# Designs tried in a protein design run: peptides against a protein of PDB entry 1EBD. Part 8

Target 1, 138 residues: chain A of PDB entry 1EBD
Amino acid sequence: KASYEGKVAAEAIAGHPSAVDYVAIPAVVFSDPECASVGYFEQQAKDEGIDVIAAKFPFAANGRALALNDTDGFLKLVVRKEDGVIIGAQIIGPNASDMIAELGLAIEAGMTAEDIALTIHAHPTLGEIAMEAAEVAL

## One batch from the design tools (peptide; aimed at target 1 R80 D83 V85 A109)

Design b1_p11_6_s1 (made by RFdiffusion4, then SolubleMPNN; from b1_p11_6, 3 letters changed)
Fold by OpenDDE base, seed 2:
Structure b1_p11_6_s1 (fold): chain B 138 residues (1-138), chain A 11 residues (1-11)
Amino acid sequence: as target 1 above (138 residues)
Amino acid sequence: SAREELLKLAA
């Protein structure tokens, strides 16, 4: 967040106008397990009157996580029910700090759960959990 | 803590 704001400021000083958009700014806590979030939490969306699907998938059901013997936690997608657009994501588990980037990109681009579900993810990887959660949301 | 709040909100 701070790095992004600094980059925007530097671009503005150089004569290249830029805007700061906090909608899809990721938040990461490098704990064990790692914690990462981007966009809406489920309750935030509900408080704003957005009808959402909260799709949750555990790392205990992910092949790579099992192979690594690191299966604590889950990935959660917050999907707007009206059009299937992903508006938030949370990851508690291995490599959450890196995995959140895919979902940040999806949210910024206005992608749907279907878009993620139909995207082939390499096997076996932790990243497959995003695809699995997206399938739950369909 | 930030971690605890994130865990609660994500649950």
Scores: peptide ipSAE 0.277, ipTM 0.872, DockQ to the pose 0.038
OpenDDE base, seeds 1, 3, 4, 5: peptide ipSAE 0.266, 0.253, 0.260, 0.268; ipTM 0.868, 0.865, 0.864, 0.867

Design b1_p11_6_s2 (made by RFdiffusion4, then SolubleMPNN; from b1_p11_6, 3 letters changed)
Fold by OpenDDE base, seed 5:
Structure b1_p11_6_s2 (fold): chain B 138 residues (1-138), chain A 11 residues (1-11)
Amino acid sequence: as target 1 above (138 residues)
Amino acid sequence: SRREELLKLAA
């Protein structure tokens, strides 16, 4: 966030109009396993009266995670039932700090679980877990 | 801690 805001400010000073208007700010903890979140947590959505699907997929079922012998944790998508739009995501597991970016993009773009499910992810990769979780949400 | 908070919220 601070880095992005700094870039916007620099561009404005340089004479290039820019605006900061983001929906989701990622939160990352570089622990072992890594923890990352963007957008709504499931309970936050429920507290606001949003009917959601919490689609969870474990790294223990991910081919790349198995190959790396690093299978702790999961990816969770928080999907609004009304329209299937992804409004939040949490990742606890390998490379969560980097993997959260895909889901941040999806949330900012207003993508649905179906959009992610239909996006081909290379096999086997850790990122494939996002596709798997999206399929769970369908 | 922030980590524990995230874990609880994500569970």
Scores: peptide ipSAE 0.237, ipTM 0.855, DockQ to the pose 0.037
OpenDDE base, seeds 1, 2, 3, 4: peptide ipSAE 0.224, 0.038, 0.233, 0.224; ipTM 0.851, 0.649, 0.854, 0.850

Design b1_p11_6_s3 (made by RFdiffusion4, then SolubleMPNN; from b1_p11_6, 4 letters changed)
Fold by OpenDDE base, seed 2:
Structure b1_p11_6_s3 (fold): chain B 138 residues (1-138), chain A 11 residues (1-11)
Amino acid sequence: as target 1 above (138 residues)
Amino acid sequence: SARDKLLELAA
């Protein structure tokens, strides 16, 4: 967020108008395990009256995580039931700080869980967990 | 902490 705001400011100073959009800005904590979030939390969506599916998939079931002996945590997708659109995601686990970007892209683009589920992810990778969670949401 | 809160909300 801070870097994004800085970039917008720099562009404005250079004579290129820009605006800061706070929709779907990722939050990352570089702890062990790493923590990352973008968009809605499940309870946050429910509090706003949005009917959601919370799809969770554990790193303990991910082939790459097993190979790395780093299986703590999970990926969670928050999917709007009405149309299947992904409105939030949380990742607790290995490489969460980088993996959150895919889900940020999906949310910004208005993609559905089906879109992610139908996207082939290389095997074995940590990134497959996004696809697996998306399948859970279907 | 922020970490703990995130973990709680993500659970």
Scores: peptide ipSAE 0.361, ipTM 0.896, DockQ to the pose 0.038
OpenDDE base, seeds 1, 3, 4, 5: peptide ipSAE 0.352, 0.356, 0.346, 0.361; ipTM 0.894, 0.893, 0.890, 0.894

Design b1_p11_6_s4 (made by RFdiffusion4, then SolubleMPNN; from b1_p11_6, 4 letters changed)
Fold by OpenDDE base, seed 2:
Structure b1_p11_6_s4 (fold): chain B 138 residues (1-138), chain A 11 residues (1-11)
Amino acid sequence: as target 1 above (138 residues)
Amino acid sequence: SARDKLLELAK
């Protein structure tokens, strides 16, 4: 967020119009396990009256995580039931700080759980967990 | 902590 705002400021100083957009700003905590979030939490969506599917998939069921012996945590997708659009994601586990970017992109682009589920992810990778969680949401 | 809160909200 700070880096993004700095970039916008630099562009403005250079005479290039730019705006700061606070939609889908990722939050990361570099703990062990790492924690990352973007968009809505499930309860936030519910509090706003959005009917959602909370699709959760554990790293303990991910092949790469097993191979790395790092299986703590999960990925959670918050999907709007009305149209299947992903409106939030949380990742607790290995490489969460980097993996959150895929979900940030998906949310910003208005992608659905089906879009992610039908996207082939390399095997075996931690990133497959996003696909698995998306499949749970279907 | 922020971490604990995030964990809680993510459950």
Scores: peptide ipSAE 0.314, ipTM 0.886, DockQ to the pose 0.038
OpenDDE base, seeds 1, 3, 4, 5: peptide ipSAE 0.308, 0.312, 0.299, 0.309; ipTM 0.885, 0.887, 0.881, 0.883

Design b1_p11_7 (made by RFdiffusion4)
Pose (drawn by RFdiffusion4):
Structure b1_p11_7 (pose): chain A 138 residues (1-138), chain P 11 residues (1-11)
Amino acid sequence: as target 1 above (138 residues)
Amino acid sequence: AHAANRAKNLA
């Protein structure tokens, strides 16, 4: 957040019609099962007065997570029911800090669960859980 | 369509 604004400030000073414009910022916590979040939590979304569905997919089902032998965790997609647009995501499990980037880019650009579900992911990887979760969302 | 979705997100 600080670095982004740093650029916006200098650009505004120079005349560039720069402004602060992002739909979300990811936050990561390096706990044992590292966790990452971006966008709305399922509760924040409905408290905001939004009809959102949430899809939750477990690492226990993913093959790479079994190989890593760390199966405690999940990925959650908070999706606007009215248009399938993803507005929040939460990952708890190995490499959540890295996996968060894909969901983050999707939120920033206004993509849908289908956009992600129709994207072929690597197998066997953890990042593909997002694919399976969006499949669950659909 | 994505741009509209993004604008809706900002709103």

Design b1_p11_7_s1 (made by RFdiffusion4, then SolubleMPNN; from b1_p11_7, 9 letters changed)
Fold by OpenDDE base, seed 2:
Structure b1_p11_7_s1 (fold): chain B 138 residues (1-138), chain A 11 residues (1-11)
Amino acid sequence: as target 1 above (138 residues)
Amino acid sequence: RMRENRERLKE
């Protein structure tokens, strides 16, 4: 966030059109387990009158997480019910700070849960959790 | 590709 804001500020000072859009800016807490979020939380969407599906998948059900003996947490997708578009994601678990990037890209690209569900993820990886959560949202 | 395949499978 701060790095992005710095780039926007530099562009503005240089006379280039710039705007700050916080919709798909990730927030990360490097705790144990790590926490990462991008876009809407479920309750935020509901408070704005958006009908959402909140799809949750636990790290404990992921083969890579089991192999790493690090199975705390979950991934949550916030999906707009009307069209299946992903509008938010939260991750609590190992490598959440890196895993959030895929979901940030998905939100920026206007992807649906189906788009992620139909994307083959390498096996076994923590990244498969995003695919599994997307399947839950279908 | 995924979207192309999705549309193909609907046919």
Scores: peptide ipSAE 0.072, ipTM 0.710, DockQ to the pose 0.043
OpenDDE base, seeds 1, 3, 4, 5: peptide ipSAE 0.070, 0.071, 0.039, 0.046; ipTM 0.706, 0.724, 0.558, 0.616; seeds 3, 5 fail the geometry check

Design b1_p11_7_s2 (made by RFdiffusion4, then SolubleMPNN; from b1_p11_7, 9 letters changed)
Fold by OpenDDE base, seed 2:
Structure b1_p11_7_s2 (fold): chain B 138 residues (1-138), chain A 11 residues (1-11)
Amino acid sequence: as target 1 above (138 residues)
Amino acid sequence: RFEERRRELLE
């Protein structure tokens, strides 16, 4: 957020066309395990009357996490039931701070769970957890 | 595909 708003401000001061155009702002806590979130939490969506699917996939089921002996946590997708659009994601686990970027892109682009599920992820990677969670949401 | 859905989210 702050770095992005700083770029927009700098571009505006320089006389370049620029606008704040974001749907989702990532939040990260660099703990062990790391925590990352973007967009809606499941309860926030429900409190706003959005009917959602909350799809969870554990790090313990991921081949890369197993190979790293770091299997704590999960990824959660918050998917709007009406159209399958991803409206939020939460990650607790190794590399959550970097893994959230794909999901931030997906939310900003209006991607569906199907779009992620049909995206080939490299094997074995922690990124496959996003694909697996998207498959759960289908 | 993605661009169309992005517009729908921002409108």
Scores: peptide ipSAE 0.038, ipTM 0.569, DockQ to the pose 0.603
OpenDDE base, seeds 1, 3, 4, 5: peptide ipSAE 0.035, 0.035, 0.035, 0.030; ipTM 0.597, 0.558, 0.553, 0.567; seed 4 fails the geometry check

Design b1_p11_7_s3 (made by RFdiffusion4, then SolubleMPNN; from b1_p11_7, 7 letters changed)
Fold by OpenDDE base, seed 3:
Structure b1_p11_7_s3 (fold): chain B 138 residues (1-138), chain A 11 residues (1-11)
Amino acid sequence: as target 1 above (138 residues)
Amino acid sequence: RRAENRRRLLE
């Protein structure tokens, strides 16, 4: 966020029209386990009257997490029921800080849970958990 | 979209 705002400010100083547009800004906490989020939390969506599916998948069921002996936490997708569009994601677990970028892209692009579920992820990887959570939402 | 095409291939 701060880096993006700095870029916008630099463009304005250079005499170019620029605006800050916040849609899906990731938030990361580099704790153990790591925490990352982008877009709506489940409760935020509900508070705004959006009917959502909260699809959760645990790292304890992920092959790479098991192989690494690092299975704490989960990935959660917040999916709008009306059209299956992903509007939020949260990750608590290994490599959450990097894995959130894929989900940020999905939200910005207006992708559905089906889009992620049908995207082949390398096996076995931590990132495969996004595909698994997307399948839960179907 | 490619996802739609993949879905069709799986049918």
Scores: peptide ipSAE 0.115, ipTM 0.796, DockQ to the pose 0.040
OpenDDE base, seeds 1, 2, 4, 5: peptide ipSAE 0.037, 0.049, 0.032, 0.051; ipTM 0.654, 0.719, 0.601, 0.634; seed 1 fails the geometry check

Design b1_p11_7_s4 (made by RFdiffusion4, then SolubleMPNN; from b1_p11_7, 9 letters changed)
Fold by OpenDDE base, seed 5:
Structure b1_p11_7_s4 (fold): chain B 138 residues (1-138), chain A 11 residues (1-11)
Amino acid sequence: as target 1 above (138 residues)
Amino acid sequence: RRKENRERLKE
């Protein structure tokens, strides 16, 4: 966030039109397990009157997480019911700080849960949990 | 591919 705000400020100083879109800015806590989020939390969406599906998939059901013996936590997708567009994501678990980037990209691109569900993820990987959560949202 | 499909399906 701070780095992005610095970039926006630099662009403004240079005379370029710039705006900060906080919806697309990821937040990461490098705890154990790691925590990461981007876009709407479920409750934030509900508070704004957005009808959402909160699709949750646990790392305990992920093959790579099992192999690593690091199965705490989950991935959650916040999906707008009207059109299936992903508007938020939260990850608590192994490699959350890096895994959030895929979902940040998905949100920025206006992708749907179906787009993620139909994207082939390598098996076994931590990343395939995004695909699994997307399938839950369908 | 999927974006293109969505655009084609719009009336």
Scores: peptide ipSAE 0.032, ipTM 0.610, DockQ to the pose 0.076
OpenDDE base, seeds 1, 2, 3, 4: peptide ipSAE 0.031, 0.029, 0.027, 0.025; ipTM 0.685, 0.652, 0.547, 0.545

Design b1_p11_8 (made by RFdiffusion4)
Pose (drawn by RFdiffusion4):
Structure b1_p11_8 (pose): chain A 138 residues (1-138), chain P 11 residues (1-11)
Amino acid sequence: as target 1 above (138 residues)
Amino acid sequence: SNRESLLALVR
């Protein structure tokens, strides 16, 4: 957040019509099962007055997570029911800090569960759980 | 657009 604004400030000073414009910022916590979040939590969304569905997919079902032998965790997609647009995501499990980038780019650009579900992911990887979760969302 | 709607939502 600080670095982004740093650029916006200098650009505004120079005359560039720069402004602060992002739909979300990811936050990561390096706990044992590292966790990452972006966008709305399922509860924040409804409390905001939004009809959102949530899809939750476990690492216990992913093949790479079994190979890593760390199966405690999940990925959650908070999806606007009215248009399938993803507005929040939460990952708890190995490499959540890296996996969060894909869901983050999707929120920023206003993509849908289908946009992600129709994207072929690598197998066997953890990042593909997002594919399976969006499939669940659909 | 979807993004604009989201930006309005978070402002």

Design b1_p11_8_s1 (made by RFdiffusion4, then SolubleMPNN; from b1_p11_8, 3 letters changed)
Fold by OpenDDE base, seed 2:
Structure b1_p11_8_s1 (fold): chain B 138 residues (1-138), chain A 11 residues (1-11)
Amino acid sequence: as target 1 above (138 residues)
Amino acid sequence: SAREELLELVR
């Protein structure tokens, strides 16, 4: 967020149109396991009257996590039921701080769970967990 | 902590 705001300020000083209007600002806690979040939590969406699907996929079911012997945690997608659009994501597990970027992009672009589920992810990778969670949401 | 709060919200 701070880095983004700095870029916006620099662009404004340079005379370029720019605004801080960010829907999906990631938050990261570099603990063991790492934690990352972007967009809505499930309860936040429910409190606003949004009907959502909360889809979870555990690291223990991922081939790369197993190979690394680091299987603690899960990825959770928050998907709006009406249109399948991803509105939030939370990750607890190895490399969560990097994995959240794909989901931040998806939310900002208004992508659906189907879009992620149909995106080919390299095997074996932790990134496949996002794809698997998206498939659960379908 | 921020981690604990996140865990509570995602469980």
Scores: peptide ipSAE 0.032, ipTM 0.676, DockQ to the pose 0.037
OpenDDE base, seeds 1, 3, 4, 5: peptide ipSAE 0.029, 0.028, 0.031, 0.027; ipTM 0.661, 0.651, 0.673, 0.626

Design b1_p11_8_s2 (made by RFdiffusion4, then SolubleMPNN; from b1_p11_8, 3 letters changed)
Fold by OpenDDE base, seed 1:
Structure b1_p11_8_s2 (fold): chain B 138 residues (1-138), chain A 11 residues (1-11)
Amino acid sequence: as target 1 above (138 residues)
Amino acid sequence: SAREELLKLVR
């Protein structure tokens, strides 16, 4: 966020109009395991009257996480039931700080759980967990 | 901690 705001400010100073759109601002905690979030939490969506599916998939079931012996945590997708659009995601686990970017992109683009489920992820990767969680939401 | 707060929100 701060880096992006700095870029926008620099562009504005240079005479280039720029806008900051904060639809999907990632939040990261570089703990062990790492924690990352983007968009709505499940309860936030419910509090706003959005009917959601919370799809959770554990790193303990991810082939790459098993190979790395780093299987703590999970990925959660928050999916709007009306249209299947992903409106939030949380990751607790290995490489959460980088993996959240895919989900941030998906949310910004208005993608559905089906879109993620149909996206081929390399095997074996930690990133496959996003696809697996998306399949749970279907 | 920030981690603990995030965990509360996710669970």
Scores: peptide ipSAE 0.046, ipTM 0.739, DockQ to the pose 0.037
OpenDDE base, seeds 2, 3, 4, 5: peptide ipSAE 0.029, 0.032, 0.043, 0.022; ipTM 0.670, 0.687, 0.735, 0.597

Design b1_p11_8_s3 (made by RFdiffusion4, then SolubleMPNN; from b1_p11_8, 4 letters changed)
Fold by OpenDDE base, seed 2:
Structure b1_p11_8_s3 (fold): chain B 138 residues (1-138), chain A 11 residues (1-11)
Amino acid sequence: as target 1 above (138 residues)
Amino acid sequence: SARDELLELVR
């Protein structure tokens, strides 16, 4: 967040149009397992009157996580029911701090769960968990 | 902790 704000400030000083947008700013806790979040939490969306699907997929069901013997945790997608747009994501598990970037991009771009589900992910990777969670949301 | 809060919000 601070790095992003600094970049926006630098662009403004240089005369480029830029604004700080907090819609999809990631938060990371480098614990074991790692934790990462971007956009809405499920309850936050519900409190705002947004009807959502909360789609979870566990690391224990992922081939790469199994191969690494690191299967604790899950990925959760928060998807708006009306149009299937991803509005939030949370990850608890190995490499969550890097995995959150794909979902941050998806949220910023206004992508749907279908968009992620139809995106081919390399096999075997932890990144496939995002694809699997998106498929659950369909 | 921030981790615990996140866990509570996600579960």
Scores: peptide ipSAE 0.098, ipTM 0.782, DockQ to the pose 0.037
OpenDDE base, seeds 1, 3, 4, 5: peptide ipSAE 0.082, 0.072, 0.077, 0.069; ipTM 0.773, 0.761, 0.764, 0.755

Design b1_p11_8_s4 (made by RFdiffusion4, then SolubleMPNN; from b1_p11_8, 4 letters changed)
Fold by OpenDDE base, seed 5:
Structure b1_p11_8_s4 (fold): chain B 138 residues (1-138), chain A 11 residues (1-11)
Amino acid sequence: as target 1 above (138 residues)
Amino acid sequence: SAREELLKLVK
């Protein structure tokens, strides 16, 4: 957030109009396993009266995670039932700190679980778990 | 906060 705001300010000073208008700010804990989140947690959405699907997929079922012998944790998508839009994501597991970026992009762009499910992810990769979780949400 | 929630998950 601070880095992004700094870039916007620098661009404005340089004569390029820019605005800070983002919805989802990622949070990361560099623990073992790593933890990352963006957008709504499931309970937060429910507390606000949003009907959601919490789609969870374990790293134990991910080919790359198995190959790395690092299968702890999961990816969870929080999907609004009304329109299938992804409104939150949590990752506990390998490379969570980097993997959260894809989901941050998806949330900012208003993408649906179907959009992610239909996006080709290389096999085998850790990132493929996002596609798998999205399929669970469908 | 989101960070606090994540920290709870780590524990």
Scores: peptide ipSAE 0.125, ipTM 0.744, DockQ to the pose 0.039
OpenDDE base, seeds 1, 2, 3, 4: peptide ipSAE 0.024, 0.020, 0.124, 0.021; ipTM 0.603, 0.584, 0.746, 0.600

## One batch from the design tools (peptide; aimed at target 1 A19 V23 A109)

Design b1_p12_1 (made by RFdiffusion4; failed a check: the pose's geometry)
Pose (drawn by RFdiffusion4):
Structure b1_p12_1 (pose): chain A 138 residues (1-138), chain P 12 residues (1-12)
Amino acid sequence: as target 1 above (138 residues)
Amino acid sequence: GTTPRRERILAF
């Protein structure tokens, strides 16, 4: 957040019609099962008065997570029911800090669960859980 | 400046 604004400030000073414009910022916590979040939590969304569905997919089902032998965790997609647009995501489990980037790019650009579900992911990887979660969302 | 991307995506 600080670095982004740093650029916006200098650009505005120079005349560039810069402004602060992002839909979300990811936050990561390096706990044992590291966790990452971006966008709305399922509760914040409905408290905001938004009809959102939430899809939750476990690492216990993913093959790479079984190989890593760390199966405690999940990925959650908070999806606007009215248009399938993803507005929040939460990952708890190995490499959540890295996996969060894909869901983050999707929120920033206004992509849908289908956009992600129709994207072929790597197998066997953790990042593909997003694929399977969006599939669940659809 | 302007913020069209945020306004578009958070049009709930």

Design b1_p12_1_s1 (made by RFdiffusion4, then SolubleMPNN; from b1_p12_1, 5 letters changed; failed a check: the pose's geometry)
Amino acid sequence: GSRPRTEKVLAF

Design b1_p12_1_s2 (made by RFdiffusion4, then SolubleMPNN; from b1_p12_1, 4 letters changed; failed a check: the pose's geometry)
Amino acid sequence: GSRPRTERVLAF

Design b1_p12_1_s3 (made by RFdiffusion4, then SolubleMPNN; from b1_p12_1 with T2S T3R R6T; failed a check: the pose's geometry)
Amino acid sequence: GSRPRTERILAF

Design b1_p12_1_s4 (made by RFdiffusion4, then SolubleMPNN; from b1_p12_1, 4 letters changed; failed a check: the pose's geometry)
Amino acid sequence: GSSPRREKILSF

Design b1_p12_2 (made by RFdiffusion4)
Pose (drawn by RFdiffusion4):
Structure b1_p12_2 (pose): chain A 138 residues (1-138), chain P 12 residues (1-12)
Amino acid sequence: as target 1 above (138 residues)
Amino acid sequence: TDRLEAKAERLA
């Protein structure tokens, strides 16, 4: 957040019609099962007055997570029911800090669960859980 | 998206 604004400030000073414009910023916590979040939590979304569905997919079902032998965790997609647009995501489990980038890019650009679900992911990887979660969302 | 199109127009 600080670095982004740093650029916006210098650009505005120079005359560039720069402005602060992002839909979300990811936050990561390096706990044992590292966790990452972006966008709305399922509760924040409804409290905001938004009809959102939430899809939750477990690492216990993913093959790579079984190989890593760390199966405690999940990925959650908070999706606007009215248009399938993803507005928040939460990952708890190995490499959540890296996996969060894909969901983050999707939120920033206004993509849908289908957009992600129709994207072929690597197998066997953790990042593909997002694929399976969006499939659940659909 | 509309937000990014508006941003592109402001920068143009």

Design b1_p12_2_s1 (made by RFdiffusion4, then SolubleMPNN; from b1_p12_2, 6 letters changed)
Fold by OpenDDE base, seed 1:
Structure b1_p12_2_s1 (fold): chain B 138 residues (1-138), chain A 12 residues (1-12)
Amino acid sequence: as target 1 above (138 residues)
Amino acid sequence: SARQAARAARLA
Protein backbone atom coordinates (compact mmCIF):
# COMPACT_ATOMS: atom_id res chain seq x y z
CA LYS B 1 0.00 0.00 0.00
CA ALA B 2 2.72 2.45 0.97
CA SER B 3 4.71 1.46 -2.11
CA TYR B 4 1.73 2.03 -4.37
CA GLU B 5 0.95 5.38 -2.79
CA GLY B 6 4.56 6.42 -3.26
CA LYS B 7 4.48 5.39 -6.91
CA VAL B 8 1.32 7.42 -7.51
CA ALA B 9 2.86 10.44 -5.81
CA ALA B 10 6.04 10.15 -7.88
CA GLU B 11 4.03 9.93 -11.08
CA ALA B 12 1.98 12.98 -10.14
CA ILE B 13 5.14 14.98 -9.42
CA ALA B 14 6.76 13.84 -12.66
CA GLY B 15 3.71 14.86 -14.71
CA HIS B 16 3.07 18.19 -13.01
CA PRO B 17 3.62 21.28 -15.16
CA SER B 18 6.74 23.12 -14.06
CA ALA B 19 8.87 26.08 -15.03
CA VAL B 20 11.89 24.21 -13.63
CA ASP B 21 14.72 23.23 -15.94
CA TYR B 22 14.06 19.49 -15.96
CA VAL B 23 17.30 17.56 -16.34
CA ALA B 24 17.02 14.21 -14.55
CA ILE B 25 15.34 15.80 -11.53
CA PRO B 26 14.62 13.12 -8.94
CA ALA B 27 11.28 12.73 -7.20
CA VAL B 28 11.45 11.13 -3.76
CA VAL B 29 8.84 10.02 -1.24
CA PHE B 30 10.31 9.18 2.17
CA SER B 31 7.80 6.47 2.96
CA ASP B 32 8.45 2.94 4.17
CA PRO B 33 9.50 1.60 1.78
CA GLU B 34 10.96 4.71 0.17
CA CYS B 35 10.02 5.59 -3.40
CA ALA B 36 12.21 7.41 -5.89
CA SER B 37 12.05 8.19 -9.60
CA VAL B 38 14.15 9.99 -12.18
CA GLY B 39 13.58 10.47 -15.91
CA TYR B 40 10.89 8.60 -17.81
CA PHE B 41 8.38 6.16 -16.51
CA GLU B 42 7.82 3.29 -18.92
CA GLN B 43 4.36 4.46 -19.97
CA GLN B 44 5.53 8.06 -20.45
CA ALA B 45 8.19 6.85 -22.85
CA LYS B 46 5.69 4.70 -24.74
CA ASP B 47 3.23 7.60 -24.97
CA GLU B 48 5.97 9.64 -26.65
CA GLY B 49 6.66 6.85 -29.13
CA ILE B 50 9.93 5.67 -27.55
CA ASP B 51 10.48 1.92 -27.79
CA VAL B 52 11.77 0.88 -24.36
CA ILE B 53 12.82 -2.07 -22.26
CA ALA B 54 11.54 -2.00 -18.69
CA ALA B 55 14.13 -3.96 -16.70
CA LYS B 56 13.02 -4.85 -13.19
CA PHE B 57 14.99 -6.49 -10.37
CA PRO B 58 13.57 -7.21 -6.89
CA PHE B 59 15.22 -6.38 -3.58
CA ALA B 60 14.20 -9.89 -2.49
CA ALA B 61 17.08 -11.10 -4.68
CA ASN B 62 19.63 -8.58 -3.35
CA GLY B 63 22.19 -9.90 -0.87
CA ARG B 64 22.35 -6.77 1.28
CA ALA B 65 18.57 -6.41 1.39
CA LEU B 66 18.32 -10.02 2.55
CA ALA B 67 20.95 -9.43 5.23
CA LEU B 68 19.01 -6.38 6.44
CA ASN B 69 15.69 -8.26 6.34
CA ASP B 70 14.37 -5.39 4.22
CA THR B 71 13.46 -6.91 0.87
CA ASP B 72 10.25 -5.17 -0.20
CA GLY B 73 10.21 -3.56 -3.61
CA PHE B 74 12.33 -3.36 -6.72
CA LEU B 75 14.42 -1.25 -9.04
CA LYS B 76 13.21 -0.60 -12.59
CA LEU B 77 15.32 0.78 -15.42
CA VAL B 78 13.68 2.30 -18.48
CA VAL B 79 16.07 1.68 -21.37
CA ARG B 80 15.73 2.88 -24.96
CA LYS B 81 15.84 -0.21 -27.17
CA GLU B 82 17.49 1.52 -30.13
CA ASP B 83 20.80 2.19 -28.39
CA GLY B 84 20.53 0.89 -24.82
CA VAL B 85 20.57 4.39 -23.31
CA ILE B 86 18.99 4.69 -19.87
CA ILE B 87 16.20 7.28 -19.94
CA GLY B 88 14.47 6.59 -16.62
CA ALA B 89 14.59 4.72 -13.33
CA GLN B 90 12.22 3.95 -10.47
CA ILE B 91 13.08 2.49 -7.08
CA ILE B 92 10.73 1.25 -4.39
CA GLY B 93 12.66 -0.12 -1.46
CA PRO B 94 15.42 0.43 1.08
CA ASN B 95 17.64 3.46 0.51
CA ALA B 96 15.76 4.44 -2.66
CA SER B 97 16.21 8.15 -1.86
CA ASP B 98 20.01 7.83 -2.04
CA MET B 99 20.28 5.12 -4.68
CA ILE B 100 18.39 7.22 -7.23
CA ALA B 101 21.42 9.52 -7.49
CA GLU B 102 23.46 6.89 -9.36
CA LEU B 103 20.71 6.54 -11.94
CA GLY B 104 20.29 10.30 -12.23
CA LEU B 105 24.01 10.54 -12.99
CA ALA B 106 23.74 7.75 -15.55
CA ILE B 107 20.89 9.51 -17.35
CA GLU B 108 22.69 12.87 -17.33
CA ALA B 109 25.82 11.27 -18.77
CA GLY B 110 23.91 9.42 -21.50
CA MET B 111 25.04 6.03 -20.19
CA THR B 112 23.75 2.69 -21.40
CA ALA B 113 22.55 -0.31 -19.44
CA GLU B 114 25.82 -1.96 -20.44
CA ASP B 115 27.79 0.85 -18.80
CA ILE B 116 26.10 0.17 -15.47
CA ALA B 117 26.30 -3.61 -15.89
CA LEU B 118 30.06 -3.32 -16.39
CA THR B 119 30.54 -0.96 -13.42
CA ILE B 120 31.80 -2.77 -10.34
CA HIS B 121 29.42 -2.39 -7.41
CA ALA B 122 30.58 -3.39 -3.95
CA HIS B 123 29.28 -6.71 -2.64
CA PRO B 124 27.05 -6.96 -0.76
CA THR B 125 25.34 -3.58 -1.16
CA LEU B 126 21.86 -2.31 -1.92
CA GLY B 127 23.33 -0.34 -4.83
CA GLU B 128 24.36 -3.60 -6.47
CA ILE B 129 20.72 -3.91 -7.55
CA ALA B 130 21.34 -1.26 -10.23
CA MET B 131 23.87 -3.56 -11.87
CA GLU B 132 21.45 -6.48 -11.66
CA ALA B 133 18.65 -4.49 -13.29
CA ALA B 134 21.05 -3.31 -15.98
CA GLU B 135 21.95 -6.92 -16.77
CA VAL B 136 18.25 -7.70 -17.18
CA ALA B 137 18.10 -4.99 -19.86
CA LEU B 138 20.92 -6.54 -21.94
CA SER A 1 17.49 26.57 -21.68
CA ALA A 2 20.79 25.37 -23.12
CA ARG A 3 20.82 22.50 -20.61
CA GLN A 4 17.29 21.44 -21.57
CA ALA A 5 18.29 21.44 -25.22
CA ALA A 6 21.34 19.30 -24.50
CA ARG A 7 19.24 16.78 -22.54
CA ALA A 8 16.60 16.71 -25.26
CA ALA A 9 19.32 15.87 -27.76
CA ARG A 10 20.46 12.92 -25.63
CA LEU A 11 16.90 11.63 -25.33
CA ALA A 12 15.89 12.20 -28.98
Scores: peptide ipSAE 0.115, ipTM 0.747, DockQ to the pose 0.215
OpenDDE base, seeds 2, 3, 4, 5: peptide ipSAE 0.072, 0.111, 0.055, 0.103; ipTM 0.700, 0.752, 0.708, 0.744

Design b1_p12_2_s2 (made by RFdiffusion4, then SolubleMPNN; from b1_p12_2, 6 letters changed)
Fold by OpenDDE base, seed 5:
Structure b1_p12_2_s2 (fold): chain B 138 residues (1-138), chain A 12 residues (1-12)
Amino acid sequence: as target 1 above (138 residues)
Amino acid sequence: SARAAARAARLA
């Protein structure tokens, strides 16, 4: 967020048109395992009266994670039941700090779980876990 | 922005 806002400010100073129009801001903790989040947590959505599906998929079931011998944790998608739109995501596990970007993009674009489920992810990759979690949400 | 408006339309 700070880096993005700094970029906008720099562009403004240089006389370039620019605007801040994001919806979701990622949060990352570089622990072991890494933790990352964007958008709603499940309980936050419920507290606001949003009917959600919390779709969880473990790294222990991910082929790349197994190959890396790094299988702790999971990916969770928070999906609005009404229309299948992804409104939040959490990742605890390998490469969470980078993998959260796909889900940030999905949220900013108003994508559904189906959109991610129908997106081909390379096999075997850690990134497949997003697709697998999306399939759980269907 | 056009992007912001489009997103709002998708989520409304």
Scores: peptide ipSAE 0.142, ipTM 0.777, DockQ to the pose 0.214
OpenDDE base, seeds 1, 2, 3, 4: peptide ipSAE 0.108, 0.053, 0.098, 0.047; ipTM 0.742, 0.674, 0.742, 0.673

Design b1_p12_2_s3 (made by RFdiffusion4, then SolubleMPNN; from b1_p12_2, 5 letters changed)
Fold by OpenDDE base, seed 1:
Structure b1_p12_2_s3 (fold): chain B 138 residues (1-138), chain A 12 residues (1-12)
Amino acid sequence: as target 1 above (138 residues)
Amino acid sequence: SAREEARAARLA
């Protein structure tokens, strides 16, 4: 967020069109395991009256995580039930800080769980856990 | 654009 705000400020000073858009700002904690989040948490959505599906998939069931012997945690997608649009995501586990970017992109683009489920992810990779979680939401 | 429409739907 701070980096993005700095970019917006620099662009404004330079006279370039720029706007602050806080729709999908990732939050990352570089702990072990890493934690990352973007968009709504499940409870936040519920508190605002949004009917959601919380689709969770564990790293313990991910082939790459198993191969790396790093299987703690999970990925959770927060999906709006009425139309399948992804409105949030949380990751606790290996490479969460980088993996959150795919989900930030999906949220910014207004993608659905189906969009991710139908996107082929390389096997075996940590990233394919997003596809697995998306399939849970279907 | 399709993206703009999808984004609007997400925020609705």
Scores: peptide ipSAE 0.115, ipTM 0.765, DockQ to the pose 0.090
OpenDDE base, seeds 2, 3, 4, 5: peptide ipSAE 0.065, 0.080, 0.049, 0.094; ipTM 0.691, 0.720, 0.717, 0.748

